# Peptides against a protein of PDB entry 3NZW: the designs that were tried, part 68

Target 1, 212 residues: chain A of PDB entry 3NZW
Amino acid sequence: TTTLAFRFQGGIIVAVDSRATAGNWVASQTVKKVIEINPFLLGTMAGGAADCQFWETWLGSQCRLHELREKERISVAAASKILSNLVYQYKGAGLSMGTMICGYTRKEGPTIYYVDSDGTRLKGDIFCVGSGQTFAYGVLDSNYKWDLSVEDALYLGKRSILAAAHRDAYSGGSVNLYHVTEDGWIYHGNHDVGELFWKVKEEEGSFNNVIG
Target 2, 222 residues: chain B of PDB entry 3NZW
Amino acid sequence: QFNPYGDNGGTILGIAGEDFAVLAGDTRNITDYSINSRYEPKVFDCGDNIVMSANGFAADGDALVKRFKNSVKWYHFDHNDKKLSINSAARNIQHLLYGKRFFPYYVHTIIAGLDEDGKGAVYSFDPVGSYEREQCRAGGAAASLIMPFLDNQVNFKNQYEPGTNGKVKKPLKYLSVEEVIKLVRDSFTSATERHIQVGDGLEILIVTKDGVRKEFYELKRD

## One batch from the design tools (peptide; made by RFdiffusion4, then SolubleMPNN)

Design b2_p14_6_s4 (from b2_p14_6, 9 letters changed)
Fold by OpenDDE base, seed 3:
Structure b2_p14_6_s4 (fold): chain B 212 residues (1-212), chain C 222 residues (1-222), chain A 14 residues (1-14)
Amino acid sequence: as target 1 above (212 residues)
Amino acid sequence: as target 2 above (222 residues)
Amino acid sequence: SLAEMQRLRELAAA
């Protein structure tokens, strides 16, 4: 798995691969590793598929309950804290989760929290999470600027996941791409790695380790 | 170390069509190298046009299916006989599986039915309740033999339009029920030839708007 | 491992 999220002048980019594995077996190439909690809040999934899917869905329910009780959308801080508190209660039980809670509220602006099953909760501007995270960071860090255009930011997110999909055997399938703004998240499509790879290689002259 | 799990072998397969879905399973039940039964059905009609199979450790599979059937019953009681949708069924099954997260059901679960738009639907689960809607899925002992075949024949993976120099993929299209049944039969006959835990009989449950139909085919009994 | 035996779907995390 490779997931990433970063803040920039235009909001938040979230990009993830879609491969699931069971050991050396490719279990799926089409896993949705982004949960759409609400129109303004996303969760990313890395680790145990069931752990992430179950608890982030549960988180969605908790976020909805918050809205019903408080008549206001839950903050990204609070949503991430709910998840963090939950996984902390299960610390040592064997949950495997590496998640980013990404969203926008008027109070917070665009916000990203990293939450993992070890109980770590971090606020930050840039996170890559998963077995391919280092590959994604290599591309992302090399090209990241706060002042990226939305188009360039989307491409950078997509390109970073592609790099990870290329090098990490546990990442691949497709890139799912999101842009989060004050108006909510926008889905920017599913990009098959097989097609995307060749396109990027041709356009950039990159990936020269592969002979087309 | 005590292993509470057994492995009763077998293989299951789901394929979604445009307005139908199929869930098939062999009828062989084994323990190690011993055939316990040549006809032990493992694909079940659970009501509300949902068929289910949980393949692996049969005791766990049976328990899970029974629990789900009970869930369907209670859903009717609690919601004025409302039909349980396939997506809601999938969510329910996730909770059943994940409820035993720390002592999982040792099964690969597949359900098949129609979605709320009348389109064929197949959902597959891991032992702890991760689930995904897919066009096809193989589970069980010979899943590794069948799944790549399904990728090629259902999802047309690695198939390209002739004369395009591999630049144009074969377009996705739904298969007819007859085509799907052929693929299922070919899958299981092939799996039976190469896997000792698969054989004896093939039961196919076909879900349409008109209900669930069953077909049975003999497999090799060696 | 139990995970391998059970073929749990993993979104492999580092």
Scores: peptide ipSAE 0.298, ipTM 0.836, DockQ to the pose 0.054
Fold by OpenDDE base, seed 1:
Structure b2_p14_6_s4 (fold): chain B 212 residues (1-212), chain C 222 residues (1-222), chain A 14 residues (1-14)
Amino acid sequence: as target 1 above (212 residues)
Amino acid sequence: as target 2 above (222 residues)
Amino acid sequence: SLAEMQRLRELAAA
């Protein structure tokens, strides 16, 4: 798995691959590793597929209950804290989760929290999470700047996941891409790695280790 | 060390069509190298046009299916005989599986039916309740033999239009029920040849808007 | 691993 999220002048970019594995077996190439909690809040998934899917869906329910009770959308801080508190209760039980909670509230602005099953909760501007995270960081860190255009930021997110999909055997399938703004998240499509790779290679003159 | 799980072998396969879905399973039940039964059905009509199979450790599979059937029953009691949708069934099954997250059902679960738009639907589950809607899925002993075949023949993976120099993928299209049944039969006959835990019989449940139909085919019995 | 033995789907994490 490779997931990433970063803040920039235009909001938040979230990009994830779609491969699931069971050991050496490719279990799926089409996994949805982003949960759309509400129109302004996303969760990403890495680790145990069931753990992430179950508890982030549960988180969605908790966020909805908050809205119903408080008549206001839950903050990104509070949403991430709910998840963090939950996984901390299961500390040592063997949950495997590496998640990012990404969203926008008027109070917080665009916000990203990293939450994992070890109980770590971090607020930050840039996170890559998964077995391919280091590959993604290699591309992302080399090209990131706050002043990226939305177009460039979207491409950078997509390109970083592509790099990870190329080098990490546990990442691949497709890139799912999101842009989060003050008006909510926007889905920017599913990009098959098999097609995207060749397109990027041709346009950039990159991936010269592969002969086409 | 005591292993609480057995492995009863077998293989299951789901394929979704445009307005139908198929869930198939062999009828062999085995322990180690001993055939317990040559006809032990493992694909079940659970009502509400939902078919289900949980393949692996048969005791766990049977338990899970029974629990789901009971869940369907109670759903009707609690909701004025409302039909359980396939997506809601999938969510329910996730909870059944994840409820045993720390002592899982040792099974690969597949359900098939029609979604609320009347389109074929196949959902597959890992042992702890991760689930995904897919066009096709193989589970069980010979899943590793069949799934790549399905990738190629259902989803047309690695197929390109002739004369395009590999630049144009073969377009995705729905398969007819006849085509799907052929693929299922070919899958199981092939798997039977190469896997000792697969064979004896093939039972196919076909879900359409008109209900569930069953077909049976003999497989090799060696 | 238990995950491999049980064929748990993993979104592989570092």
Scores: peptide ipSAE 0.315, ipTM 0.823, DockQ to the pose 0.055
Fold by OpenDDE base, seed 2:
Structure b2_p14_6_s4 (fold): chain B 212 residues (1-212), chain C 222 residues (1-222), chain A 14 residues (1-14)
Amino acid sequence: as target 1 above (212 residues)
Amino acid sequence: as target 2 above (222 residues)
Amino acid sequence: SLAEMQRLRELAAA
């Protein structure tokens, strides 16, 4: 898995691959590793598929309950804290989760929290999470600027996941791409890695380690 | 060390069509190298036009199916005989599976039916309740033999339009029920040839708006 | 691993 999120002048970019594995077996190429909690809040998934899917869905329910009780959308800080508190209660039980909670509230602006099954909760501007995270960081860190245009930021997110899909055997399938703004998240499509690879190679003159 | 799990072998396969879905399974039940039964059905009609199979350790599979059937019954009691949708069924099964997260059911679960728009739907689960809606899925002993075949024949992976120099992919299209049945039969006959835990019989449940139909075919009895 | 033995789906966390 490779997931990433970063803040920039235009909001937040979230990009993820779609491969699931069971050991050496490719279990799926079409997994949805982004949960759309509400129109302004996303969760990403890495680690155990069931752990992430179950608890982030549960988180969605908790966020909805907050809205019903408080008549206000939950903050990104509070949403991430709920998840962090939950996984901490299971510390040592063997949960495997690496997640980013990404969203926008009027109070916080665009916000990213990293939460994992060890109980770590971090606020930050840039995170890559998963077995392919180092490959994604290699591309992302080399090209990241706060002042990126929305177009360039979207491309950078997509391109970083592509690099990880190319080098990480546990990442692949497709890139799912999101842009989060003050008006909410916008889905920017599913990009098959096979097609995307050749397109990018041709347009950039990159991936010269592959002959074709 | 005591192993609480067994392996009863077998293979299951689900394919969604446009307005139908199929869930198929062989009828062989084994322990180690011994055939316990040549006809032990493992694909079940659970009501509300939902068919289910949980393949792997048969004791766990039977328990899970029984719990789900009971869940359907209680759903009707609690919600004035409302039909359980396939997506809601999938969520319910996730909770059944994840409820035993730390002592899992040792099964691969597939359900098939129609979604709320009348389109064919197949959902597949891992042992602890991760699930995905897919066009097709193989589970069980010969899943690794069948799934690549389905990738090629259902999802048309690695197929291109002739004369396009590999630039135009074969377009996705729904398969007819007859085409799907052919693929299912070819999958299981091929799997039977190469896997000792698959064989004896093939039972196919076909879900349409008119209900669940069953078909049976003999497989090699080696 | 438990994941391999039980064929659990993994999204390969670091």
Scores: peptide ipSAE 0.322, ipTM 0.849, DockQ to the pose 0.055
Fold by OpenDDE base, seed 5:
Structure b2_p14_6_s4 (fold): chain B 212 residues (1-212), chain C 222 residues (1-222), chain A 14 residues (1-14)
Amino acid sequence: as target 1 above (212 residues)
Amino acid sequence: as target 2 above (222 residues)
Amino acid sequence: SLAEMQRLRELAAA
């Protein structure tokens, strides 16, 4: 898995691959590693598929309950805290989760929290999470600027996941791409790695380790 | 150390069509190298036009299916005989599986039916309840033999339009029920040839708007 | 690993 999220002048970019594995077996190439919690809030998934899917869906329910009770959308801080508190209660039980909670509220602005099953909760501007995270960081860090255009930011997110999909055997399938703004998240499509790779290679003149 | 799990072999396969879905399974039940039964059905009609199979350790599979059937029953009691939708069934099964997260059902679960738009639906689960809607899925002993075949024949992976120099993929399209049945039969006959835990019989449950139909075919009995 | 033995789907993490 490779997931990433970063803040920039235009909001938040979220990009994830779609491969699931069971050992050496590719279990799926089409996994949805982003949960759309509400129109303004996303969760990403890395680790145990069931752990992430179950608890982030549960988180979605908790966020909805918050809205019903408080008549206000839950903050990104509070949503991430609910999840972190939950996984902390299961500390030592063997949950495997590496998640990012990404969203926008008027109070917070664009916000990203990293939450994992070790009990770590971090607010930050840039996170890559998963077995391919280092590959993604290599591309992301080398090209990241706060002042990126939305177009460039989307491309950078997509390109970073592509790099990870190329090098990490446990990442691949497709890139799912999101842009989060004050008006909510916008889905920017599913990009099959098999097609995207060749397109990017041709356009950039990159990936020269592979013969076209 | 005591191992609470067994492996009863077998293989299951789901394929979704446009207005139908198929869930098939062989009828062989084994332990190690011994055939326990040549006809032990593992694909079940659970009501509400939902078919289910939980393949792996048969004791766990049977338990899970029973629990789901009970869940359907209680859903009717609690919701004025409302039909359980396939997506709701999938969510329910996730909870059944994840409820035993720390002592899992040792099974690969597949359900098939029609979604609320009348389109064929197949959902597959891992032992602890991760689930995904897919066009096709193989599970069980010969899943590794069948799944790549389904990738090629259902999802047309690695197929391109002739004369396009590999630039145009074969377009996705739904398969007819006849085509799906052919693929299922070819899958199981092929798997039977190469896997000792697959054989004896093939039971296919076909879900349409008209209900669940069952078909049976003989497989090799060696 | 437990995941491999149980055939759990993993979204592989670091």
Scores: peptide ipSAE 0.308, ipTM 0.830, DockQ to the pose 0.056

Design b2_p14_8_s1 (from b2_p14_8, 8 letters changed)
Fold by OpenDDE base, seed 1:
Structure b2_p14_8_s1 (fold): chain B 212 residues (1-212), chain C 222 residues (1-222), chain A 14 residues (1-14)
Amino acid sequence: as target 1 above (212 residues)
Amino acid sequence: as target 2 above (222 residues)
Amino acid sequence: QPTRAPQPGYRTMD
């Protein structure tokens, strides 16, 4: 898995691959690793598919309950804390989760929290999570600037996942891409790695380790 | 050390069409190298046009299916005989599976039916309740033999239009029920040849708007 | 709560 999220002048970019595995077996190439909690809040998934899918769906319910009770959207901080508190209660039980809670509230602005099953909760501007995270960081860190245009930021997110999909055997399938703004998240499509790779290679002149 | 799980072998396969879905399974039940039964159905009509199979450890599979059937019943009681949608069924099954997250049902679960738009739907589950809607899925002993075949023949993976130098993929299209049945039969006959835990009989449940139809075919009995 | 039969065919996104 490779997931990433980063803040920039235009909001938040979230990009994820779509491969799931069971050992050496490719279980799926089409997994949705982003949960759309509400129109302004996203969760990413890495680790155990069931753990992430179950608890982030549960988180969605908790966030909705918050809205109903408080008549206000839940903050990114609070949403991430709910998840963090939950997984911490299960610490040692064997949950496997590496998540990012990304969203926008008027109070917080664009916000990213990293939450994992070890009980770690971190606020930050840039996170890559999964077995391919280091590959993604290699591209992302090399090209990241706060002042990226939305177009460039979207491309950078997509490109970083592509790099990880190329090098990480546990990442692949497709890139799902999101842009989060003050108006909510915008889905920017599913990009099959098989096609995207060759397109990027041709346009950039990159991936010269592969003979086309 | 005591292992609470058994492995009863077998293989299941789901394929969604445009306005139908198929869930098939062999009827062989084994323990180790011994055939317990040559006809032990493992694909079930659960009502509300939902068919289900939980393949692996049969005791767990049967328990899970039974629980789901009961869930359907109670859903009707609690919601004025409302039809359980396939997506809601999938969510319910997730909860059944994840409820035993720390002592899982040792099964690969597949359900098939029609979504609320009348389109064929197949959902597959891992032992602890992760689920995904897919066009096709193989599960069980010979899943590793069949799934790549389905990738190629249902989703047309690695197929390109001739004369395009690999630049144009074969377009996705729905398969007819006849085509799907052929693929299912070929899958199981092939799997039977190469896997000792698969064989004896093939039962196919076909879900359409008109209900569930069953077909049976003999497989090798060796 | 101990996990029995760890990772029997679990789908992972590692």
Scores: peptide ipSAE 0.367, ipTM 0.813, DockQ to the pose 0.081
Fold by OpenDDE base, seed 3:
Parts: structure tokens; C-alpha cells; sequence
Structure b2_p14_8_s1 (fold): chain B 212 residues (1-212), chain C 222 residues (1-222), chain A 14 residues (1-14)
């Protein structure tokens, strides 16, 4: 898995691959590793598919309950804290989760929290999560600027996941791409790695380790 | 060391069509190298046009299916006989599976039916309740033999239009029920040849807007 | 990052 999220002048970019495995077996190439919690809040998934899918769906329910009770959308801080508190209760039980809670509230602005099953909760501007995270960081860190245009930021997110999909055996399938703004998240499509790779290679002259 | 799990073998396969879905399973039940039964159905009509199979450890599979059937029953009681949608069924099954997250049902679960738009739907689950809607899925002993075949023949993976130098993929299209049945039969006959835990009989449940029908085919009994 | 070692049949997003 490779998931990433980063803040920039235009909001948040979230990009993820779509491969799931069971050992050496490719279980799926089409897994949705982003949960759309609400129109303004996303959760990313890495680790155990069931753990992430179940608890982030549960988180969505908790976020909805918050809205009903408080007549206001839940903050990214609070949403991430709910998840963090939950997984902390299960600490030692064997949950496997590496998540990012990404959202935009008027109070907080664009916000990213990293939450994992070890009980870690971190606020930050840039996170890559999964077995391919280091590959993604390599590309992302090399090209990241706060002042990226939305177009460039989207491409950078997509390109970073592509790099990880190329190098990480546990990452691949497709890139799902999101842009989060004050108006909510916008889905920017599913990009099959098989097609995207060749396109990027041709356009950039990159991936020269592969003969076209 | 106590091992609470067994393996009763078998294989299941789901394929979604445009306005139908198929869930098939062999009828062999084994323990180790012994055939317990040559006809032990493992694909079930659960009502509301939902068919289900939980393949692996039969005791767990049966328990899960029974629980789901009960869930359907209670859903009707609690919601004025509302039809349980396939997506809601999938969510429910996730909860059933994940409810035993720390002592999982040792099964690969597949359900098939029609979505709320009348389109064929197949959902597959891992033992702890992760689920995905897919066009096709094989589960069980011979899943590794069948799934790549389905990738190629249902989703047309690695197929390209002739004369395009591999630049144009074969377009996706729905398969007819007849085509799907052919693929299912070929899948299971092939799996039976190469896997000792698969054989004896093939039971196919076909879900359409008109309900669930069953087809049965003999497989090799060796 | 917490990652689950593959268990039989478990889908992992490592």
C-alpha cells in the first residue's frame, strides 16, 4: 500500500493505490483505500483491510452522530481523536491500521492527521503511509512546494503513488486521487497504473529502468 | 496446540452479469485427504434474491450463513418486510465477520444478487470482514487457479485489440448468462482436474429479477 | 507504521 496526503496553498491532495494482498497473492487491484466520511472529510487506509474499512466506516457514523448532536460538522481534530481513542482501546489486540484523516473545516482550515493502531496521532502537512511510503516520499519531497498549483499538486500526488506502485510489490493497481478544499473533497479519478506508467514515462522521459 | 479450525476444501465462484449474477460452488466436502461428502451444498439462497457461500471451514461457513439468514429474517421484522439490498447485506455480513475479529470465521465469503438498479452484483469478503464489490471472484481451495482465468475471461485482462500493437485494450462488456455458465463450468472442470479438494458436483445459483434458479452439473468423482 | 503480517485469507494493504 501507498497512501499520501499533503497540504498546500490550494488545500489537500490525497492519493492512494488500490492493491490488496494476502501474502504473495494479489487479493485485489481495485480496493478503495479512501473512505469518504463526509463531503469534507476523508480517511485513508493502510494495514488490515478489514480493520481499516470497519473502523473508518464506524468513524463515519460517529462523525455523523456528532453533526446531529452538535448541529455542526465535526472537526478534523475531533474525528481523528475519536479514531485514535478507539484504536488505543484495542492496543495490543492486533489491529493493523495506518490512517490519515484529511479534511477541511472553516475553523481548522485544511488539516491532516495521521492515526495508527499503535496509538500514534500526529498532525502534519505531509504524510505517506504504507509499505511504499518511502518511495512516495522520494518523489513527493523532491518536488513539494507550498505554492504548487492545484494541477501540479494533483500531478505530484499521482506521480508519487505511481513511483511507489512501480517499486513496491505491495502497491499497484490504480491511483485514486482527491483534492480537498473548503468546499469539500473532489474526486479526480481512478488512474490505472498500467496506462499511467507508460504515459508518464513518455511525457517525462522517466522510468528509464524500463525499456519501452 | 489446539487448532480450532478445519479445512473442508471446495471452491466457490461468483460472476456478475448485466442483469443477473451467478454464485457457484462444488459440492465436495473433505477433511485432509478424505471425502466426507460428494454432495454437500455450500451455496445458499438466503432470501431477498441474495445467494451466499462461505467457503473454507464448513462449521464456520454454516454458522455464518445461518446468522445471515437470521439477520435477513430480523431485518424483515424490524423494517416492515423491506427487501434487504445486496449492499446492505454486504455491510451486515461485514459486521458478522468482524464481530469475530479476534476469533475469525475461517471462510472466504461471496454473495451475489442484484443491486438496487437491477444490475448484477458480487461481493467478496475476507475472513474478518473486508469486502469489495467485484465483477467476479473465486474463493476456496482452487481460487488461485480460477481467479487469474476470470481476470482474463471476465475482465479481459491482458487482452488487446488485434493490430493495435497492444495499445488498445479489449473493451469491457457484460457476458450473457450462457457465457457465464460456460466459464463457470470450464473453471470448475479445470479446477477439479488439478485440485483434489474440488470435484463431485457443481451447483450454480443464478439470480435474476425473477428470482433464484439452480443448475447442477456432475464433476469428476475422483 | 503498523502493518499486519499476512494471515491466511486476510486482505492486507501493507
Amino acid sequence: as target 1 above (212 residues)
Amino acid sequence: as target 2 above (222 residues)
Amino acid sequence: QPTRAPQPGYRTMD
Scores: peptide ipSAE 0.354, ipTM 0.830, DockQ to the pose 0.075; fails the geometry check
Fold by OpenDDE base, seed 5:
Order: C-alpha cells, then structure tokens, then sequence
Structure b2_p14_8_s1 (fold): chain B 212 residues (1-212), chain C 222 residues (1-222), chain A 14 residues (1-14)
C-alpha cells in the first residue's frame, strides 16, 4: 500500500493506490483505500483491510452523530481523536491500521491527521503511509512546494503514488486522486497504473530503468 | 496442540451480469485426504433474492450463514417486511464477521444478488469482514487457479484490440447468462483436474429479477 | 483479549 496526503496553497491532495494482498497473492487491484466520511472529510486506509474499513466506517457514524447532536460538522481534530482513542483502547489486541484523516472546516482550514494502531496521532502538512511510503516520499519531498498550482499538486500526488507502485511489490493497481478545498473534496478519477506508467514515461522521459 | 479450525476444502465462484448474478460452488466436502461427502451444498438462498456461500471451515461457514438468515428474518420483523438490499446485506455480514475479529470465522464469504438498480452484484469478504463489490470472485481451495482465468475472461485483462499496438484495451462488456454459465463450468472442470479438494458436483444459483434458480452439473468423482 | 490464530488469507494493505 501507498497512501499520501499533503497540504498546499490550494488545499489538500490525497492520493492512494488500490492493491490488496494476502501474502504473495494479489487479493485485489481495485480496493478503495479512501473512505468519504462526509463531503468535507476523507479517511485513508493502510494495514488490515477489515480493521481500516470497519473502524473508519464506524468513525463516519460517529461524525454523523456529532453533526446531529451539535448541528455542526465535526472538526478534523475531533474526528481523528475519536479514531485515535478507539484504537488506543485496542492497543495490544492486534489491530493494524495506518490512517490519515483529511478534511476542511471553517475553524481549522485544510487539516491532515495521521492516526495508527500504535496510538500515534500527528497533525502535519505531508504524510505518506504504507509499505511504499518511502518511494512516495522520494518523489513528493523532491518536488513539494507550498505554492504548487492545483494542477501541479494533483500531478505530484499521482506521480508519487506511481513511483511507489513501480518499486513496491505491495502497491499497484490504480491511483485514486482527491483534491480537498473549502467547498469539500473533489474526486479526480481512477488512474490505472498500467496505462499511467507508460504515459508518464513518454511525457517525462522518466522511468528509464524500463525499456519499452 | 489444539487447533479449533478445520478445512473442508471446496471452491466457490461469483460472477455478476448486467441484470443477473451467479454464485456457484462445488459439492465436495473433505477433511485432509478423505471425502466426507460428494454432495454437500454450500451455496444457499437466504431470501430477499440474496444467495450466500462461506467456504473454508464448514462449521464456521454454516454458523455464519445461519446467523445471516436469522438476521434477514429479524430485519423483516423490525422493518415491516422491507426487502434487505444487497449492499445492506454486505454491511450486515461485515458486522457478523468482524464481531468475531479475535476468533474469526475461517471462511471466504461471497454473496450475490441484484443491487437497487436491478444490476447484478457480487460481494466478497475476507475472514474478518473486509468486503468489496466486484464483477467476479473465486474463493476457496482452487481460488488461485480460477481467479486469473476470471481476470482474463470476465474483465478481459491483458486483452487488447488487434492492430492497436497494445494501446487499446478490449472494451468491458457484460456477459450473458449463457456465457457466464459456460465460464463457471469451465472454471470448475479445470479446477477439478488440478485440485484434489474440488470435484463431485457443481451447483450454480442464478439470481434474476424473477428469483433464484438452481442448476446442477456433475464433476469428476476422483 | 487474546487474538486466536491469525489466519492466512486476510486482505492486507501493507
């Protein structure tokens, strides 16, 4: 798995691959590793598929309950804290989760929290999570600037996942791409790695380790 | 050391069409190298046009299916005989599976039916309740033998239009019920040849707007 | 609560 999220002048970019495995077996190439909690809030998934899918869906329910009770959308800080508190209660039980809670509220602006099953909760501007995270960081860190255009930021997110999909055997399938703004998240499509790789190679003159 | 789990073998397969879905399973039940039964159905009509199979450890599979059937019953009691949608069924099954997260049902679960738009739907689950809607899925002993075949023949993976230098993929299209049945039969006959835990009989449940029908085919009894 | 027998076949996104 490779997931990433970063803040920039235009909001938040979220990009994820879509491969799931069971040992050496490719279980799926079409896994949805982003949960759309509400129109302004996203959760990413890495680790155990059931753990992430179950508890992030549960988180969505808690966020909806908050909205009903408080007549206001939940903050990204509070949403991430709910999840963090939950996994911390299960510490030692064997949950496997590496998540990012990404969203926008008027109070916070664009915000990213990292939450994992070890009990870590971090606010930050840039995170890559999964077995391919280091490959993604290599591309992302080398090209990241706060002042990226929306177009360049979207491409950078997509390109970083592509790099990880290329090098990490546990990442691949496709890139799902999101842009989060003050108006909510916008889905920017599913990009099959098999097609995207050759397109990028041709356009950039990159990936010269592959002849074709 | 005590092992609470067994393995009863077998294989199951789901394929969604445009306005139908199929869920198929062999009827062989085994323990180790011994055939317990040559006809032990493992694909079930659960009502509300939902068919279900939980393949692996049969005791766990039967327990899960019974719990789901009971869930359907109570859903009707609590919601004025409202039909349980396939997506709601999938969510319910996730909770059944994840409820035993720390002592899981040792099964690969597949359900099939029609979505609320009347389109064929197949959902597959891992032992602890992760689920995904897919066009096709194989589960059980010979899943690794069948799934690549389905990738190629249902989703047309690695197939390209001739004369396009591999740049144009074969377009996705729905398969007819007859085509799907052919693929299912070929899948199981082939799997039976290469896997000792698969064989004896093939039962196919076909879900349409008109309900569930069953077809049966003989497999090798080796 | 102890987790009994991690089973091969879990879908992972590692």
Amino acid sequence: as target 1 above (212 residues)
Amino acid sequence: as target 2 above (222 residues)
Amino acid sequence: QPTRAPQPGYRTMD
Scores: peptide ipSAE 0.370, ipTM 0.820, DockQ to the pose 0.078
Fold by OpenDDE base, seed 4:
Structure b2_p14_8_s1 (fold): chain B 212 residues (1-212), chain C 222 residues (1-222), chain A 14 residues (1-14)
Amino acid sequence: as target 1 above (212 residues)
Amino acid sequence: as target 2 above (222 residues)
Amino acid sequence: QPTRAPQPGYRTMD
């Protein structure tokens, strides 16, 4: 898996691959590793598929309950804290989760929290999560600027996942791409790695380690 | 050391069509190298036009299916005989599976039916309740033999339009029920040849708007 | 409590 999220002048970019595995077996190439919690809040998934799907869906329910009780959208801080508190209760039980909670509220602005099953909760501007995270960081860190245009930021997110998909055997399938703004998240499509790779190679003149 | 799990072999396969879905399974049940039964159905009509199979450790599979059937029953009691939708069924099964997260049902679960728009639907689960809606899925002993075949023949992976030098993919399209049945039969006959835990009989449940139909075919009994 | 199921079969996104 390779997931990433970063803040920039235009909001948040979220990009993820779509491969799931069971050992050496490719279980799926079409897994949705982004949960759309609400129109302004996203969760990313890495680790155990069931753990992430179950608890991030549960998180969605908790976020909705917050809205009903408080008559206000939940903050990204609070949403991520709910998940963090939950996994902390299961610490040592064997949950496997590496998540990013990404969203926008008026009081916080664009916000990203990293939450994992070890109990770590971090606020930050840039995170890559998964077995391919270091490959993604290599591309992302080398090209990241706060002042990226939305177009460039979207491409950078997509391109970083592509790099990871190329080098990490556990990443691949497709790139799912999101842009989070003050008006909510916008889905920017599913990009099959098989097609995207050759397109990028041709347009950039990159991936020269691959012939034909 | 005591192992609470067994492996009863077998293979299951789901394919969704445009206005139908199929869920098929062989009828062989084994333990180690012994055939326990040559006809032990593992694909079940659960009501509300939902068919289900949980393949792997049969004791766990049977328990899960029974729990789901009971869930359907109680859903009717609690909601004035409302039909359980396939997506809601999938969510419910996730909770059944994840409820035993730390002592899981050792099964690969597939359900098939029609979604609320009348389109064929197949959902597959891992032992602890991750799930995905797919056009096709193989599960069980010979899943690794069948799934790549389905990728090629249902989802047309690695197929291209003739004369395009591999630049245009074969377009996705729904298969007819007849074509799906052919693929299912070919899948299981092939799997039977190469896997000792697959054989004896093939039972196919076909879900349409008119209900569930069953078909049976003989497989090798070796 | 610890998991008692074999790892094979679990879908992972690592």
Scores: peptide ipSAE 0.349, ipTM 0.822, DockQ to the pose 0.081

